# Peptides against a protein of PDB entry 3H8D: the designs that were tried, part 58

Target 1, 122 residues: chain A of PDB entry 3H8D
Amino acid sequence: DMKRQQRFFRIPFIRPADQYKDPQNKKKGWWYAHFDGPWIARQMELHPDKPPILLVAGKDDMEMCELNLEETGLTRKRGAEILPRQFEEIWERCGGIQYLQSAIESRQARPTYATAMLQNLL

## One batch from the design tools (peptide; made by RFdiffusion4, then SolubleMPNN)

Design b2_p13_7_s2 (from b2_p13_7 with Q9L)
Fold by OpenDDE base, seed 1:
Structure b2_p13_7_s2 (fold): chain B 122 residues (1-122), chain C 122 residues (1-122), chain A 13 residues (1-13)
Amino acid sequence: as target 1 above (122 residues)
Amino acid sequence: as target 1 above (122 residues)
Amino acid sequence: SLAELLAPLEELP
């Protein structure tokens, strides 16, 4: 239900090719997740060398986290959890509203907190 | 000189997007390195979703490991070190001979054990 | 670091 806890996470990643470079030459990417209760609702990836990736439950399940929140260990990673707005700002800037809207309209999106909020917004 | 120790290493990597998937759905890539003494001579990356990447010293320094061998810690990673042929088989299959040859011919390659061996082969 | 976890699997933490 809509009373599920909404939790957001962000972790950095370094490209394999940059792993053994000097710190100044390691281009950092960012992996984001929105969990609607135990299950992921949205995933996002900011890459240093390619366009952002947006993923929504139902449509993009094969490309998204398959583990429930507890299985990820994200809740136990210091500094991984972020505020809702810290996720949403990036999501919006990357066109996430339009992306999710399209997924809803095409009947590809699985209903989540995110779909409900979007449908309230529009 | 040519008496430098030739050492080869391989380590797996998982794409960020696959990090939180079930094991069967995590497509593994492979990072390879050839060190000619303390310094890298060749690097190679086998990716699950894009063509192999071949890199040679002198030409591709900006994309390669910047650390000397000791700094990488590879010699202390269990199972990372591989036999020369384990590297060369993949290198050859990926067109590494032609790639290095072209780098030599274009005067982009820094002389290494690899360049010397290739020039002996051709 | 967390970044290293998403890098080569045998990378030192």
Scores: peptide ipSAE 0.020, ipTM 0.599, DockQ to the pose 0.095
Fold by OpenDDE base, seed 5:
Structure b2_p13_7_s2 (fold): chain B 122 residues (1-122), chain C 122 residues (1-122), chain A 13 residues (1-13)
Amino acid sequence: as target 1 above (122 residues)
Amino acid sequence: as target 1 above (122 residues)
Amino acid sequence: SLAELLAPLEELP
């Protein structure tokens, strides 16, 4: 349903190998999420020293946030919510369009706002 | 069409009476806009010393921004774009729900994402 | 999990 609120979030994370280092030696990554209403539609992880991870609903459910939006507390975390374009710009740069398209074509993607927008674009 | 991108903006303004005063004596208001795709759906103005102004498409077209989204340059103005909730929270506090509802009931409101969301809520 | 991502954040200034 296109009436669902689309919300986007970003939080930093420190890789496990750096957690016990001095602050200046802790390289942070970024965790991104797109929620289509209460449920996650896309997830993206930027790492300091490895390729981005892209995840889409239906295909990657077991690797994505399992909590609904309210359960995450993201809406209550100051600075976590980002503008749609702040997500989409990174998504596009990381090959998210191709990734989601492939998931749609293989019938692995669960229909979401993201799939609808992509299908509307093509 | 619910597929249109919903974007929100906020910029400060100085009231005409204060424009020639010292910076410390310039009381700023806030101009808010909701764009439903390329066209404005809602506008809101917070003033330092008078009631908020609420405007909705169809009813208040002559008092609202006449430029389409791209023409405004808002998308290119750093810090202008805001989260949906940053608009909606103020909109609600200012009686925007009642204002828009009245505009719908009087057949003055042009159908937008905002009217659809309100009608879906009621 | 989100919890695993958030835990290290408490160490950030």
Scores: peptide ipSAE 0.025, ipTM 0.560, DockQ to the pose 0.045
Fold by OpenDDE base, seed 2:
Structure b2_p13_7_s2 (fold): chain B 122 residues (1-122), chain C 122 residues (1-122), chain A 13 residues (1-13)
Amino acid sequence: as target 1 above (122 residues)
Amino acid sequence: as target 1 above (122 residues)
Amino acid sequence: SLAELLAPLEELP
């Protein structure tokens, strides 16, 4: 189970409303993903004009990436892969620890590497 | 056991014989390390003028870094941490898979994340 | 979807 590779990715996105604006008027958000093996464990979205979105597997499956890692093509996208801390720092800043903890406590979180790590830490 | 964080590092080094040469005459090697939690699992040295050195925990303990990750200060050295693939690509090119496999088969390798991954792959 | 996020990036140099 825990032999799965943990990989983290970040890609920018443009808001739909900005898609057809001039480049200077396009505010970028950031899409983050933590993959625990082939499947997403955590997702995070940073937006230029609204609060961050935090998502955890089990609880938020309907809002999260449904593609497995290979299907995403993220591994083949240059510059998409980031170091764990580059994900975790933002995750922590956004209250991700508390969010995941609450999901675990409410029995909404699917077991992942992230849940295991949190349980080891608390 | 497998809940340990896998972290990879790379730092340049100058050969002792070149230490006092002019900068242009110093050929750089590269020191690579894979840490499985606090302890080194694999080490690799790329040299400008000799074959690469591959080292695996258990077999090569006497030649490998004896410091735990925190003691190395690598986590605090800017630019030292690298992505897993940045390590693995070089490891593979240098014949690291075969080296580790041989160490496992001869019962010289200490169990690490690396040994577990290899055993899953074969 | 991720595809929607990736699509704009494919157009970037």
Scores: peptide ipSAE 0.026, ipTM 0.554, DockQ to the pose 0.064
Fold by OpenDDE base, seed 4:
Structure b2_p13_7_s2 (fold): chain B 122 residues (1-122), chain C 122 residues (1-122), chain A 13 residues (1-13)
Amino acid sequence: as target 1 above (122 residues)
Amino acid sequence: as target 1 above (122 residues)
Amino acid sequence: SLAELLAPLEELP
């Protein structure tokens, strides 16, 4: 349902090995999520020293957030929600369009707002 | 150098989506590492709702801890260090022997204490 | 692939 609200979130994370270091020595990653209504459509992880991780619903369900949006508490986390463009800009830079396209072509992607938008783009 | 000290560590982690939930609603994973001297030889991650991740030096360097042992601060973290068997028991249960064996056979594994021990086992 | 796997995360204190 394209009537579903599209919401985007970003939270920082710390690598396990860095969790007990001084703040200046902790390299931050960034966890991104796109929720199409109550369910995640896309997930992305920016790491300080390894390639970005891109995940799309249907293909990567087991690797993605399994909680519905309300269960995550993200909507109640101050500063977690970001603008669509703040997600999309990073998504594009990380090859998200191509990644999702491949998942669609291979019939691995679950249809979401994201897949629909990509169809309109192409 | 088999003279290198073998040290093992375990720390809990929280999924990004769960970080802002109440403690009872945060599902913990476990990050495990084997250090062969200053450098990591094996890494393992137990997740509450997805398959274990097994990583071995040489093959999975980009996915593993890149810090030397001292840089991680793990030796200074109370409760982080575990006994060898505490690591190995989980490693075996997760198919670590087979995983490492395959990495050796494919010439992807960097020789470590772990690879040497596996050779002795087989 | 390993590249698609989630790394363990620790929340900021």
Scores: peptide ipSAE 0.024, ipTM 0.493, DockQ to the pose 0.086

Design b2_p13_7_s3 (from b2_p13_7 with A7E Q9L)
Fold by OpenDDE base, seed 1:
Structure b2_p13_7_s3 (fold): chain B 122 residues (1-122), chain C 122 residues (1-122), chain A 13 residues (1-13)
Amino acid sequence: as target 1 above (122 residues)
Amino acid sequence: as target 1 above (122 residues)
Amino acid sequence: SLAELLEPLEELP
């Protein structure tokens, strides 16, 4: 739907094991989210010590943010919102195209802006 | 067209009269642009000493950036690209909705993402 | 500021 705003966010996180370490020894991960209107369409997690986690709506709902965008408070967190390309570049590098495509082909993906864009690209 | 990427940019400018003044005496204006795919859809200029300038495709083509997005080099200028809301908030404050609506009603506006969004809102 | 990082002033396209 052309009416739905596509918004992207990024927040750093520290591993539980590093929470009480000196700041220089806290390796940061990154939490990324794509919201298609009020609902999450894609989520991505970059970890300093394991492979990235890719998640898509419909397939991975239980592992993704369960809150609508307003409930997250992300729109009110200074520096959290990022440009679409800042999300997409990392998404592509992590194999997000293949991941979402497989979810579409298996009929596990919920229709979102992301699924529509991919279907137009292929 | 859902396929066209909507991209927004902001660049500061200094008035010609302030170009040779001390940095503290250089009052900055802001140049804003909305590109609907490769072509400019809206342009906006904030001036420190005069009313804002609002421009829309079709009506104001001769006063707007004549280059396609790639030709501008804006995508390669660090810090130039901004979030959609950063453009829209200023656009609204400057009376952009009324300006674009009038251009549509007078049949002066070229159809763009911006005209389509406004028509969906009203 | 971001504006300072963009100096010298960008020529407006």
Scores: peptide ipSAE 0.025, ipTM 0.559, DockQ to the pose 0.071
Fold by OpenDDE base, seed 4:
Structure b2_p13_7_s3 (fold): chain B 122 residues (1-122), chain C 122 residues (1-122), chain A 13 residues (1-13)
Amino acid sequence: as target 1 above (122 residues)
Amino acid sequence: as target 1 above (122 residues)
Amino acid sequence: SLAELLEPLEELP
């Protein structure tokens, strides 16, 4: 069987409170997703006015994208797909390694490509 | 986008302790899986000498099949695939409805076809 | 809610 394709995406979002504001007052956040095959493995949210949100499969499923990759339409959205490093760089800066490690150690993380990669790194 | 295919599988297993025993002493258990598209949504294990094990995505990810459907080879294993009702009948008998409901209410259940179906039933 | 978080994704083609 073929290995699952790892795909990464980034889309901007506007805070709900800013949705109707003038463009200058619409502070953009950034929503990131790592899909391990069809399902999300990691999600990350950069906010203009609060700390980053890190989410990992198993632990944070209720807060993560519930759609499979195809259902999201992300693969069809121009400019949404990003390189692995474009995700990982931000992930690392936000403490994602520790976050995922802790999720693994606490038995909260669902096995994903991300968990496997981290375990190889350790 | 196409709706995720719901597929159900059942395979027998022999307890680790019985693996080297004579056939007459190999009590068969039954491993059941519900795949919501490529990923497992529910897992169930019938044991000859202990209560059934019920597992749902999100809550029990560490104890469930970590392979996607294709990786399992279940679709290629003759006699492994079963009808939805063949899974659901056992699931229901084992208290699966309540188990999944509790997982939803406790925010432990990852959204799946199974969670959606149950929520429609309630 | 999850729905609120995913609203932008649901609008994707």
Scores: peptide ipSAE 0.024, ipTM 0.307, DockQ to the pose 0.093; fails the geometry check
Fold by OpenDDE base, seed 5:
Structure b2_p13_7_s3 (fold): chain B 122 residues (1-122), chain C 122 residues (1-122), chain A 13 residues (1-13)
Amino acid sequence: as target 1 above (122 residues)
Amino acid sequence: as target 1 above (122 residues)
Amino acid sequence: SLAELLEPLEELP
């Protein structure tokens, strides 16, 4: 059902190794999520000291947020919700299109809004 | 094609009568737009001294933004783009559902993402 | 988990 609401979120995180450092020395990462209705479709993590982590539903379920959208509380977290393009721009920059495409081709991706959009693009 | 990008915008405006007043006496209105792909689907205007204006594609074309999304420059205006819910919340509060429904029933509404969502809701 | 990410966030000013 492509009539599901697409919602995107971003929250900062601090590396475990930096959690006890002075604020000045805490390098921020960014956690991104795309929810296709109640369930996560894509997740992305930007780290200050390693390559981006890209995750897609079906393939990476065990590494992704296991909570439904309402359970996350993200919709109630002020400033967490972002525009679709704020997610997509970073997703594209990180090679998310290729990653999702590969997951589709390998039959690992669960059908989502993201897979449908990609299939429409190609 | 429900695969079109849905984008929402909000910009403030000042009443013509207040344009030359001191900033303190300029009551702000708000102009809202929903673009279904390149073309506007809904428009809404919040005024400080009169009822909200609700406009839907097909019915109110002559009163709505005539520019396509790219022509508006809204995508390049920092802070203009808003979350879907930021539009929908105000739309709902202003009676937009009933307004759009009436436009559909009277065969005045052009099919858009907004009409499709409403038909899915009812 | 998201909870693990939220905890550091809550510590941010």
Scores: peptide ipSAE 0.027, ipTM 0.577, DockQ to the pose 0.045
Fold by OpenDDE base, seed 3:
Order: C-alpha cells, then sequence, then structure tokens
Structure b2_p13_7_s3 (fold): chain B 122 residues (1-122), chain C 122 residues (1-122), chain A 13 residues (1-13)
C-alpha cells in the first residue's frame, strides 16, 4: 500500500569509544530512518570517522531497526522527526539511489515506498 | 598472538520498542562480547523475543562492535566485565561452537583466540 | 530513545 504515511527520523549517536570521554571529545554521528507506514524502509548512518552506512528493507533486515514505528518511540521523542527532504538530501549525497537500485536489480529489496519511487524515477 | 588477554563483557539492553514503556514492560536482552586483546573476537545477543544472534570476527565484522576494547569504555563500566565461563556457557548453549566452526570451514572467520581454541578442540 | 537504546548500544561498545 503506497498510501501509507511516510515518516522520517534522525537521532544523534555518540561512538561507543567516545562514551566515557569528556563531552568535548565525543564525536557525534547521525542515525536516520525512513518508515513506510509502521515498518522501516530505509536506514542511514552518518559516522564522523568512517563511510556512511546505507541500509534498505529486504536486503539489510538484520542490520536495520527491527521494531515497528510505534515500538521505536521515535514518534514520542522530541526533535526526532524530520522532513522528507531532510532525509532525502543526505540519502542522495550518500549514494542511496544507486544503493537501492542495486538492491532492486539483485532482487534483494523488499517492495516499499522507496522502491516504488525509485522505479518510477528510472 | 595467542598470548593476548582474553576479556569478556555483558551489558543489558532494552528493546527500542520498550524504551518508552513503563519499566515493568521493558524486556531486557543481553549483549555479550569477547575481546582477544584490543579487538572483538566474538559477539552474542540474547533477545527476549527472538533467536540469539551470534557474531564472529571476519565473517560478521559489519554487525559487530567496531571499537577497540579501550574505546568501548567497557573496562570502565562497573559490572560489565564477566568471567570467561559466563560467556562460554551462553555461547555453547546458543550453538556458538557450530557457528564458529562453519565460519572457519567457509574461510570467513578471522583468526582469533576463539578460532585457535576451536581448532585445537576439533 | 532508539538513541537511548542506541545509547546503551551506543554505550554498547
Amino acid sequence: as target 1 above (122 residues)
Amino acid sequence: as target 1 above (122 residues)
Amino acid sequence: SLAELLEPLEELP
């Protein structure tokens, strides 16, 4: 159902290595999620010291958030929800289009709003 | 170097779905790590509602803790460090021996203290 | 939060 609500979230994370360091020495990364209705469609992680991680439903299920949207509590976390473009801009810069396209072509991607949009763009 | 210090850690985790629930409704899982010197050799996750996750160095690098031991802060976290047997008992029950053996046979496992011990046992 | 769970997971080494 491509009529499901598309919701996007971002939360900062501190590298485990930096957890016990002084606040000034904690480098922040960013965790991003796209939910297609109750279930995650895309996940992305921006790290301060390594390449971005891109994850798509079907292909990367074991690495992605296993919770449904309501279970994540993101809907109740102040400042967690972001605009679609705030997700897409980073997704594009990280090569997300090519990553998702490859997952579709290899038949690993689970059909989501993200796959539908991409398939209509190409 | 098989003379590296073997250190084992355990920390509880709350499912993201349970984060905003009342404390009585938060089911705890357990995250386990075996460090062979500064680097992780094995990781294990006990979940309250799904099968255990077993991870071994080389094969599962992308799913395992990417930090060296000092960076994790586990050495400074009170109650985090556990005895070797406290890790191994759970590892065995989760089928860790067979999992690591399969990784060795498929040539995916990075040589660690864990692979060396297994290879000497079999 | 998922970040707080990721915080224990982020605090998870």
Scores: peptide ipSAE 0.024, ipTM 0.510, DockQ to the pose 0.055; fails the geometry check

Design b2_p13_8_s1 (from b2_p13_8, 5 letters changed)
Fold by OpenDDE base, seed 5:
Structure b2_p13_8_s1 (fold): chain B 122 residues (1-122), chain C 122 residues (1-122), chain A 13 residues (1-13)
Amino acid sequence: as target 1 above (122 residues)
Amino acid sequence: as target 1 above (122 residues)
Amino acid sequence: PAWREAFAKMPDY
């Protein structure tokens, strides 16, 4: 259903090792999500000390948020919602296109708005 | 084409009568646009001293922006792009659903993402 | 997972 609303979110996180450090010593990570309607389609995690994590529905379900959008409360968190491009720019920089493409080719990706858009681009 | 990117923008405008007034005496209006791919689908104008203007493609083409999205330069104006909900909330408050519905019923509205979504809702 | 903790840290408005 291409009529589903696409919504993107970003929330900061602090590494467990930094939780009790002084604010200046807490390196911030960023958690990103793309929801295709109520369901997550893509997830991305930017870490200060390791490569970004890219996750796509179908392939990485066990590592992704299992909550539907409403359950997350993200829509009720001021500043959490971001523009599509704010997600896509980071996604692209992190190799998300290649990652999703590979997941599609291996038949691991669940069809989402993201898979459909990628298939239009290629 | 339901795969077209939906992008929303808001820019302030100052009434002609206020252009040369001191900043504190310039009442700001807001111009809103919904682009369905490259083409405008909806336009909305919030005025400080008159009712909001609602415009939909097909019906109000002569009163709407005639530039395609790229020509507007809106995508290059920092802070101009807004979340879909930031548009829709104002649109709804201003009676946009009824306005678009009436335009559809009278066969004045050009089919857009907005018309398709409305027809899903009703 | 880390996202659960992140959700909890963000206040609702």
Scores: peptide ipSAE 0.111, ipTM 0.619, DockQ to the pose 0.561
Fold by OpenDDE base, seed 4:
Structure b2_p13_8_s1 (fold): chain B 122 residues (1-122), chain C 122 residues (1-122), chain A 13 residues (1-13)
Amino acid sequence: as target 1 above (122 residues)
Amino acid sequence: as target 1 above (122 residues)
Amino acid sequence: PAWREAFAKMPDY
């Protein structure tokens, strides 16, 4: 059914207030994305000083990446692409299953590879 | 006092859910930035379907651009740079003065050109 | 924030 290529990406970021500090004093965050073909299905943001942000397509579109995969240039950025498990491991630890489940049950989630896999799991 | 170059930028964005639609059916948002030298001082996001988002350095660092001006490439993006008044006019209309004032009074704002100008105004 | 995606939408000159 889901014949689209699933691809996962991660990019680090530094807070503006830390940019002038020595590398030791720069706390890194991480931006994660799951693309189901050309479209983003899930997004996740790990912050050094606040709770992780979880986002799912349909429900959180206005807070997620609005570019298609080609437009992001992520496939051309060295070291950006990660393995599926490198995304899923963090997603699970942050309560991503429950978050997506809630979005499906409330009819806010857009159908994606992620929703299909969750429906298989439960 | 503030000898750093003040530069202002605007970039359009489209919601992911509209990417596949015809141009007529794509609602555009706008991302605005004020850079005080290499560092972002203020950020603003106009959305087609929700209230504008206002952000100020110090208070909102984790929600703002974490790149310095050079890293963003904005100075090299055709049509991205705007005049000061093109930023300020929207900032004022969205309640930016009150937002920054509140951040200063609560000691959350980082000192910038924006805070200095506000202190001159009041 | 939408800025990350916005940067990629506009080409360099």
Scores: peptide ipSAE 0.084, ipTM 0.498, DockQ to the pose 0.325
Fold by OpenDDE base, seed 1:
Structure b2_p13_8_s1 (fold): chain B 122 residues (1-122), chain C 122 residues (1-122), chain A 13 residues (1-13)
Amino acid sequence: as target 1 above (122 residues)
Amino acid sequence: as target 1 above (122 residues)
Amino acid sequence: PAWREAFAKMPDY
């Protein structure tokens, strides 16, 4: 259903190994999520010391946030919500289009707003 | 087409009468726009000294922004784009739901993302 | 997962 609300979120995280270090020694990562209505469609993780992780619904369900949007509380976290382009810009830089496309072609991607948008683009 | 990108913008304006006054005497208004893809779907104007103006596509075309989104340059204006809820919150406060509903019922509203969302809500 | 840690560190409003 393309009438579902598309919402995007970004929150920082500190690596477990850095949790108890001095602030300057805590390398910050970024967790991104795209919710297609209540369900996550895409997830992305920016790490300070390893390649980005891209995840898409259907293919990567076990590695993605298991909570629906309301359960996450993200909508109630100040500054967590970002504009669509703020997500898409990073997604594109990280190779997200190719990643999602490959997931579609391999029949691993669950149909989402993201898959529909990509299919419209191609 | 519900696959169109929904984007929302807010920019301040100064009343023509205040253009050449001292800064403290320039009463700021706010211009809001909802673009359903390239075309404006809703427009809203907050004024410091008169009631809000609500405008919906189809009904109010002649009073609304005549430029498509790209022509406006809004996507290139830093800080102009706002989250959907930042628009909707004000829209709702100003009576936008009733206004759009009335436009639909009177067959004056052009079908847009906004009309579709409202019809889903009702 | 990183998201669990991130959620814990992000305050509600």
Scores: peptide ipSAE 0.111, ipTM 0.620, DockQ to the pose 0.564
Fold by OpenDDE base, seed 3:
Structure b2_p13_8_s1 (fold): chain B 122 residues (1-122), chain C 122 residues (1-122), chain A 13 residues (1-13)
Amino acid sequence: as target 1 above (122 residues)
Amino acid sequence: as target 1 above (122 residues)
Amino acid sequence: PAWREAFAKMPDY
């Protein structure tokens, strides 16, 4: 069933309000993505001034990256790809396991590698 | 079927003959491993003075790492884990695709994530 | 969405 390649990415972002400020005054956020083959399975955003945002496929599609992996160009951005654990460590710290579990229980989550892995841990 | 985590590692090795030489005279090789869950699926060795060595599960078990991933301690070695593409790029350059294909055709290869991925490319 | 702007900020290679 789950034969697709799992790939993880991280890119920094600057808040819109900080866009034209001097570099030292720009607070950096971090955008994370987990792609299950070509399709995004999980997205996570770390903000300098508000709580982390967790997003899972099926439940949060409208707030997640709508492009498939190739369309994003992420694989062609130097330093964007990260190790699975670099994503999972942050995901876990942000309460991602519980978030995904809740999405599964409410039948909001689309089946992905992430949902399968979580079900294997139960 | 293939729900196991795929993890890749690389560590340097020094040739036995160079072990007691001065640092500048020690030629470094590289040992690569692909783990399909806890079990090794592929191993590759880059040597400074001889051709690359390719090994696949089922066919080359006796020449491959016999420890499961946790037993190796690789996950606890800083800098050992690499991105999938860092392995695959070298694997492809060394003729790994053809090597694995041949092992499948001869029925020597044990089914792994790698064999499944290759079959998906045919 | 922040991701659109983030994509533009990273160089391609």
Scores: peptide ipSAE 0.111, ipTM 0.622, DockQ to the pose 0.549

